# Ledger of designs, part 22: peptides against a protein of PDB entry 2FGR

Target 1, 331 residues: chain A of PDB entry 2FGR
Amino acid sequence: SSVTLFGIVDTNVAYVNKDAAGDSRYGLGTSGASTSRLGLRGTEDLGGGLKAGFWLEGEIFGDDGNASGFNFKRRSTVSLSGNFGEVRLGRDLVPTSQKLTSYDLFSATGIGPFMGFRNWAAGQGADDNGIRANNLISYYTPNFGGFNAGFGYAFDEKQTIGTADSVGRYIGGYVAYDNGPLSASLGLAQQKTAVGGLATDRDEITLGASYNFGVAKLSGLLQQTKFKRDIGGDIKTNSYMLGASAPVGGVGEVKLQYALYDQKAIDSKAHQITLGYVHNLSKRTALYGNLAFLKNKDASTLGLQAKGVYAGGVQAGESQTGVQVGIRHAF

## One batch from the design tools (peptide; made by RFdiffusion4, then SolubleMPNN)

Design b1_p10_2_s1 (from b1_p10_2, 5 letters changed)
Fold by OpenDDE base, seed 3:
Structure b1_p10_2_s1 (fold): chain B 331 residues (1-331), chain A 10 residues (1-10)
Amino acid sequence: as target 1 above (331 residues)
Amino acid sequence: GPVEFYLGEP
């Protein structure tokens, strides 16, 4: 049996040139290159190729010292694993987000990530961004000649919001091919939620692919999210991402990523472009900088996610520029 | 083996 204490402290100075009032925001932010975290994990060999595992992980906010408290909402699982793969019980990333966010070159954090995994419809469920779920059972296959898959189901436990009676139910999974420099995946998910107190289905389909050329990596995502409402019609967003990364001088990595968010319910697009650099001072410590531009068109009000400084929207049709410069340390 | 978290996962 083993127990490992682990974590990341990532803190930055961040700036955005516009908030919802059109004013600039700046200060000390968190999680610009990696999500800051504290965790415990361990394994027990049960013999015969069977292992038990546990994982407990919570987010750290270095700017305020976790003023709102600490919890294990990032992951709180017990697992069995072996030649059959892995079964997990407990709150975790849903299989679709766990696999498909791997194609985001900004690691689904800071001001540069693909923002498709979002609550597009003012959904009233706690996890309406499609990233995690409570009451989750997950299964992950081994890799069979490149082919692999993951499946998940989360119980609603009769959670109600307004007239919606199945809030928090999740069903989803992915199929993938991971072989050498190539990765490709298809993910499908449905989550039950509420919008305006009415039952709503959050349907998600995501395609991802990447190829590592050695000198550079290319990555792409195609996603459709639909909040299917009984009244008022569907809230549909088509999201697209294309990114490239390359090693620099053996000590750094440069990243460039573009995303387009076509918000059909408001007939409005947003364009995101981000340049990032990570400089490794050691295996555990890095300096980083991110520069992001978000151009909203028409009725679009999207904002960059400068966590700890400003993560809200902007005025309709406004553009936002964001900067993060920080330190990441892993222990 | 078990599926590990990626660095920077949301």
Scores: peptide ipSAE 0.019, ipTM 0.515, DockQ to the pose 0.068
Fold by OpenDDE base, seed 4:
Parts: C-alpha cells; sequence; structure tokens
Structure b1_p10_2_s1 (fold): chain B 331 residues (1-331), chain A 10 residues (1-10)
C-alpha cells in the first residue's frame, strides 16, 4: 500500500481593468497556471491485478490561507482498478469534463481557459458548470490501442429546488482515441437542475482534439450547452476554442488560445484571446504570465476568472483585459 | 446582470 501527500501552490498578482461597476480590480490571486490544491492519494495491491485506491483533494487558496475552510470537493473517491479499467465512487470530475477539459491549454484555470464548461443559465444546481458531481459513480476503460471511454452517473438523492426534482442527477460519458501525438474525444452529458425553481435539463455535447507536432501542439474544442427549460425556451451556448502551444528554449512554454462563446438566448457573442507563458525554474517550480482579452458583444457580460481578485461579470457589451503574473510550485 | 461563475482545473 502507498499514501502520497501532494499539492500545488499557485499564487499570482492579478489585474483586470473592469468589474461590474467599470472599475479596475487588482491584488493577489490564486490558481493562474494550475489550480492550487492539497491532496492525499494511495493504492493497495489486492493481488490478481486488482487494486484499491483512494483520492482526497481540495483547493488551496494561498491568498487568504483557506479562510473559508478546506474540503475535498475537488475529488473524494475510493476506487477499484484492474484489467477491466477503473471504477470510482465519490465526488470527482465528471467523465465528460475529465476528458474534454484536457484539450484546454490553460488547464481550465486562470484568466485564459476555455470557459464553455459553465452555468450559462443561472442554474441553481451546485455543479451546473458540468465540471464535477456529488454522489458520482464513474467507470473508465483501459486504453485499447488508443481507444478509451469513460462513463458516469451521479445520484440526485431526491434533491429538489422549487418544483424541480432529481436535481444533481448526472449521466454522461465520452469516447476517445489517444495514441501518440493525437487525441480526439466526443463527450455527451445531461444534468438535472433548476432555473427559477423550475426543472431544467443541462445537455452538453463536446468535441475535442489535439495534435502534438513536437515543435508545437494544436488543440481545439467544439461545445454546445443547452439548458432546456420547461418555460422560457432553451438557453443555448455554442462554444469554440482553438489553441496552440510551443516549447521555448527548453525551459519555457508559450500558449495562445482563442475562444468564442455564442450565447444564443441573448443573441450575443464573447471573444476571448489569451497569451500565456510559463517559465520552468525546475520540474516543480515555474513562473508564469497570462494576458487575456475578453470582448463582450451586445448583451454578453462574461468576465475573466481572476480567482482571488475578481471573477464576476462586466457590464453588457464591455470588454475586459486581465493580467496574471505568478509562481506555481508543485510538491 | 453580470454573472459570476467558477472554473476548476481537473
Amino acid sequence: as target 1 above (331 residues)
Amino acid sequence: GPVEFYLGEP
């Protein structure tokens, strides 16, 4: 058996030029290159190719020392694994996000990530961004010559919001091909939630692909999210991402990523472009900088996610510029 | 109005 303590402390100085009032925000933020975390994990060999595992992981907020407390909401799983793959019980990334966020060159954090995995509809469920779920059972296949898949189901446990039942139920999965430089995936998910106290289905379809040319990597995402409401019509967002990364001088990585969020319910688009640089001081320590531009059109109010500084929206049709400069340390 | 949302890295 083994038990491993692990973590990341990622803290930055961040700036955004506009908040909801039109004012600048700046200060010390967290998780600009990787989500800051503390975790425990371990495995036990049960013989015959069977292993038990556990994983407990929580987010670290280095700017305030976790003033709001610590929990294992990132992952809290027990698992069995073997030749059949892996079964996980407990809160985790849902299989769709686990796979499809891997195409985000900004690691689903900071001011540069693909923001498609979002609560687009003021959904009242705790995980209406489609990233994680409570009460989750997940299964991941082995890799068969590149082909792999993951499936998940989260129990609603009769959770209700307003007149909505089955809140928090998730069903979803992906199929993928991962072989050498190529990765490609299709993910499908449905979550039960509520909007305005009324039953709503959050449907998601995501396509992702990447190719590593050695000298550079290209990555892309295509996503449609629909909050299907009984009253008021669907809230649909089509999200697109294209990114490139390249190693620099053997010690750095430059990243450029563009995303478009076509918010159909408000007939409004947002354009995000982010330039990032990571400078590796070691295998575990890096300096980084991100520069992001978010252009909202019409009724769009999206904001860059400068965690610990400002993650709110902006006024409709306003643009936002964000900067993060920080240190990432892994242990 | 403006909506705040949260993203978490895998």
Scores: peptide ipSAE 0.019, ipTM 0.498, DockQ to the pose 0.019
Fold by OpenDDE base, seed 1:
Structure b1_p10_2_s1 (fold): chain B 331 residues (1-331), chain A 10 residues (1-10)
Amino acid sequence: as target 1 above (331 residues)
Amino acid sequence: GPVEFYLGEP
């Protein structure tokens, strides 16, 4: 058996020019290039091609030393794996987010990521962003000539909010083709939640693709999220992303990503564009800088996620500029 | 204004 201690400490100086009051915010933030984390993982060979595994991972907040505590809410799984693939029990990324966020060139963190995996409807469930689930069973296939899939089910355990039952139930999965420079995936998910104390289904469909040309990589996402409410009509968001990355001088990477969030319930769009640079000082240590622009139209109030500094919304129709400059260290 | 946290960064 093996046990590995691992982690990332990513801390930055961050600035956003507007908060919800229209004021600037700046300070020391976290997770600008990669989510800061501490984890333990291990495997045991059980013979016959069967392995047991565990994974315990929590987020690190380097700016305050985890003043709000530490937990394993990022992942807390036990697994069996073999020629059949992998079965996981415990809180984890749901299969749809695990696969489809892989097309995000900003690693779903900092001020540059695709923000489509979101609670668009003031859902009252803890994981209404569609990223993780409690009480999750997941299965991942091997890669068969490029083809692979993942499936998951999370138990609601009769959790109720208001008159809503089955809160936290998840069912979802993806199919994918990953071969050489090409990756493409389709994900479908449904999660039961509550909005205003009323039962709501969060339906999600996501298409992702990327191609590595060697000199550059292109990546894209198309997503629709619907919060289907019994009263008040559906809250639908169509999210689009297109990104490019390229190696720079053998030690760096430049990234450019655009996203559009078409928020149908408020007939309002938000445009996000982010330029990022990572400079590798070693295999484990990097300097990075991100510059992001978020343009809200009409009733849109989206904010850039400068974690540890400001991750709130802005006033309706306001634009926000964000900057992060930081150090990422992996161990 | 609403605090929007991108919860669940991978």
Scores: peptide ipSAE 0.022, ipTM 0.561, DockQ to the pose 0.020
Fold by OpenDDE base, seed 2:
Structure b1_p10_2_s1 (fold): chain B 331 residues (1-331), chain A 10 residues (1-10)
Amino acid sequence: as target 1 above (331 residues)
Amino acid sequence: GPVEFYLGEP
């Protein structure tokens, strides 16, 4: 049996030129290159190729020392693994987000990530962004000649909001091909939630692919998120991403990523472009910088996610520029 | 170890 203490502390100076009032915000922010975390994990060999595992992980906020408290909301699982793959019990990334966010070159953190995994409809459920779930059972296959898959189900436990009686139920999974320089995946999910106190289905379909040319990597995402409401019509968003990354001088990495969010319910688009650089000082310590530009059209009010400084929206049709410069340390 | 992603829950 083994137990490992691990973590990341990532803290930055961040700036955005507009908030909801049109004013600039700046200060000390968190999680610009990687999400800051503290965790415990371990495994026990049970013999015959069977292993037991546990994983407990919470987010760290280095700017305020976790003034709102610490929890294991990132992951709190017990598992069995072997030649059959892995079964997990407990709160975790849902299988769809775990696989499909791997194509985001900004690793679903800071001001540059793909923002498609979002609550697009003012859903009243706790996890209406489609990233994690409570009461989750997950299964992951081994990799067979490149083929792999993951499946998950989360119990609603009769959670109610208004007239909705199955809030928090999740069912979803992915199929993938991962072989050498190529990765490609298809993910499907449905989550039960409420909007305006009425039962709503959050349906998600996501396609991802990447190819590593050695000198550079290309990555792409195509996603549709649809909140199906019995009253008021559907809230649909089509999200697109294309990114490239390249190693620089053996110690650095440059990244460029574009995303388009076509928000059908308000007939409005948002365009995001981000340039990032990471400089490795060691295997565990890096400096980084991100520069992001977000252009809202028409009724769109999206904001960049400068966590710890400003993560709110802007006025309709306004553009926002964001900068992060920080230190990442892993232990 | 594997990098796990967290897009901000508030």
Scores: peptide ipSAE 0.015, ipTM 0.563, DockQ to the pose 0.041

Design b1_p10_2_s2 (from b1_p10_2, 4 letters changed)
Fold by OpenDDE base, seed 3:
Structure b1_p10_2_s2 (fold): chain B 331 residues (1-331), chain A 10 residues (1-10)
Amino acid sequence: as target 1 above (331 residues)
Amino acid sequence: GSVEFYLGLP
């Protein structure tokens, strides 16, 4: 059997001009271009086209040396794969997030990413952002003439919060068409959670598409999230994204992405625009810079995710500017 | 770069 040790260390200097008190925050942050990680993985050929696999991956925090500890909460799977596709058992990205975040030109990382995959309702479940799940079984099809799909189910194991039962149950999947320069996908998911100790369903629908013109790539997302509450009404957010990226001088990539978050429960919008640049010093080492502007309207309090520096909200109706400049190294 | 270890079966 073989085991591969792999990882990324991504650390930056970050600044945001406003926190929840209206004060600036700055310092050393993590994961501005790629999430810092340490992992182990391997495969075994079982013959007849069947393979076994494992994957263990945890987040690294370069600014504090993982002062809060290390775990494999990014991924901890065992799998079987073959001509039928792949079955995975264990904590992972849920199929919907795994596929639909691929249209985010900022790779769901740093201050520039699409923030639609979020806990919009103060959900009390650990994964109410719709990104990962515990107790997950996933299946991914092969690609058949461009068509592919993924499905997942996570067991709740009778987890309770307040009067809510079945907390942490996930069911979801996507269908996609991936052929040459074109990618398009539809994802649907439901999670059971709690809000204020009461049972709540987190429903999500996401459409994504991208096209690579060679000289540039365009990408887009349309998403609706709805926390369905028995008392107090639904908390609905419509999120929109449009982005473009282009290679620069054979060694760099420039990215520009806009997102709109229409938060229906508070009748408030937030606008995000991000400019990013990655400069490859080698195949494994890059310098990067991100500049993001987030404009909250009315009662909106969204903040940019400057991990390791400040990832909280701002005052209602306030705008926030964020900067990250850092080094990414893969091994 | 990734490092690969070859392990015998226990």
Scores: peptide ipSAE 0.024, ipTM 0.639, DockQ to the pose 0.102; fails the geometry check
Fold by OpenDDE base, seed 4:
Structure b1_p10_2_s2 (fold): chain B 331 residues (1-331), chain A 10 residues (1-10)
Amino acid sequence: as target 1 above (331 residues)
Amino acid sequence: GSVEFYLGLP
């Protein structure tokens, strides 16, 4: 049996030129290149190819020393694994997000990530961004000649919001092909939630693919989220992403990613473009810089996620520029 | 019921 303590401390100086009032925000932020975390994990060999595992992981906020507290909301699982794959019990990334966020060249964090995994509808559920779930059972297959899949179900435990029942129920999964330089996946999910105290289904479909050419990597995402409301019509967003990364001089990586968020309910688009650079000082320590531009059109109010500085929206139709410069250290 | 999704091009 083994127990491993692990973590990442990622802290940056961040700037955004506009908040909801049109004012600039700047300061010390967190998680610009990777989400800062502290975790414990371990594995026990039970013999016969069966293993037990645990994983406890929480987010670290290095700017304030976790003034809001510490928890294991990133992952808190116990698992069994073997030739059959892996079964996990506990809060985790849902299978769809676990797989499909892997195509995000900005690691689903900072000012550059694909923001499609979002609560687009003011959903009242705690995880209406489709990223994680409480009360989750997950199953992941082995890799069979590149083919793999994951499935999950989260119990609602009769959670209610307003007149909505079954809040927090998740069902979803993905199928994928991962072989050498190629990765491709299809994910489908449904969550039960509430909007305005009324029952709402959050349906999600995501296609992802990447190819590593050695000299560069291309990655893409196509996603539709639909909050299906009984009253007021559906809130649909089509999100698109295309990114490229390339190694620089054996010690660095440059990344460029574009995303489009077509917000159908408000007939408004947002365009995000991000340039990132990571400079590896070692295997575990890196300097990084991100430059992001977010153009909102019409009624769109999206903001860049400069965690620890400003992650709110902007005025409708306003553009936002963000910068992060930071240090990432892994242990 | 069936769930139908319509993804457009960018």
Scores: peptide ipSAE 0.000, ipTM 0.330, DockQ to the pose 0.013
Fold by OpenDDE base, seed 2:
Structure b1_p10_2_s2 (fold): chain B 331 residues (1-331), chain A 10 residues (1-10)
Amino acid sequence: as target 1 above (331 residues)
Amino acid sequence: GSVEFYLGLP
């Protein structure tokens, strides 16, 4: 059988002008353009168009050398694939996040990404951001004339928090049309969790679309996340994103993205604007810079995600500016 | 770049 060792090391100098105390933070951060990772993967041809596969991938933290340890929490799957598509067993991106984050021009990484895939309600489940799940079974169809789909189910295995007895159960999927320059997708998911020790459903609906004009790409997202609580009312967030990217001089890419987070439970909005640039030194090495501005209104306390430097909130109604300058290397 | 290893089955 064949095994491929692969990875990315992405490290940056980062600055944010405000933390929760109103003080600036700066230092060496990680994963500003791509999430740093180390992985092993392989396939076996079983004949007749059937293949077995495995994938083991963990996050790397270049600033501290993985001081908190290494694991395969990014992906740990075994799979079968063929003309029918692909079945995966094990921890992975849930189908909804795998497809719908593809419309984020910042690839769900650094200070610029769409932040809609979030734990909006202080959910007590391990994956209440709706990005990954343990104990996951996933199925992905082939592409049929542009049409494709993905489905997933994660077992809760009787995980209990307070009075909630099904924490970690996920069911979800997407339908999509991917043909030439056009991509469009609709995703639906429900995850069982707990808030304040009480059973809560995290419902998510996401619409995404993009079009590549060659000279530029336009991309958009519309999302609603709702934590349905039996007591205390629903915690609902409507998130919107619009972004554009363009190649520059054959070796660079410029990105501009706007997002709005309408947090209904606190009647408060946050606005995010990010400008990014990537300069390719080779096929595997790039320099990059990100500049992000986040404005919170009223009771909103959102912070930019400068991983390794500061990823917490700010004071209610405060604005935050963030900068990242770094190196990405793939191997 | 990625490094590929060939593992022999015994």
Scores: peptide ipSAE 0.022, ipTM 0.621, DockQ to the pose 0.102
Fold by OpenDDE base, seed 5:
Structure b1_p10_2_s2 (fold): chain B 331 residues (1-331), chain A 10 residues (1-10)
Amino acid sequence: as target 1 above (331 residues)
Amino acid sequence: GSVEFYLGLP
């Protein structure tokens, strides 16, 4: 039997030209190319093709040394796996986010990622971005000739906020085809949450696809997120992403990604475009740079996620430019 | 990278 200790430390110098006051922010940020993490994992062969597994993973904040503490909120699972696939018990990425974020060329990290997996409605639930869940049971199929699927259910455990009595309940899953250069997926999810102390359903549908042409990779996402409120009307966002990446000189990768966030409740759009470059110094160490531009229209107030420097919004209709230059080291 | 620990028990 074995236990593996693993991690990533990713720290950058980051700059954004606008905060909520219209001022610039700059400093050391975290997780610009990959989310910094520390984890333990292992497997046990139980015989007969059955394996037990565990995975414990938390986020690392290299800029402040985890001043707010360390936890296993990224993943804390025990699993059984075999020819039937894998069953996981514990906090994890929900199946929909686990699969559909894989089409984001910026890996849901830094100033360039697809920001569709978001709390669009001031939801009061802890995971209203649709990324992870507590009390989660997940099942993942094997890959059968390219076809695969994942399903999940998270218990609310009678968590209440205001009059909402099922907060944190998740049900969702995806179907996918992964074969050679092609990946395509459809994900559906519903989360129970609260907005203004009232029960709200967060419904999500996401389509993703990518194709690796060898010389370049194309990737795309189509998403609708809808917070169904009993009072005040629904909060619907349609999010779109198209990206391309290409290897450079055998040691680097260039990425370009565009996203559109059509925020229906405020009849406002935001446009995001990001150019990224990763330079591999080794298999485990890279330098990187990201340049992102976010244009808010009308009432839109979205901000780039320069984690550790500034991840807040901007004034309505303002544009924001962000830069990150950093080091990623995996161990 | 990673550090892997092997347990001496089956």
Scores: peptide ipSAE 0.024, ipTM 0.622, DockQ to the pose 0.109; fails the geometry check

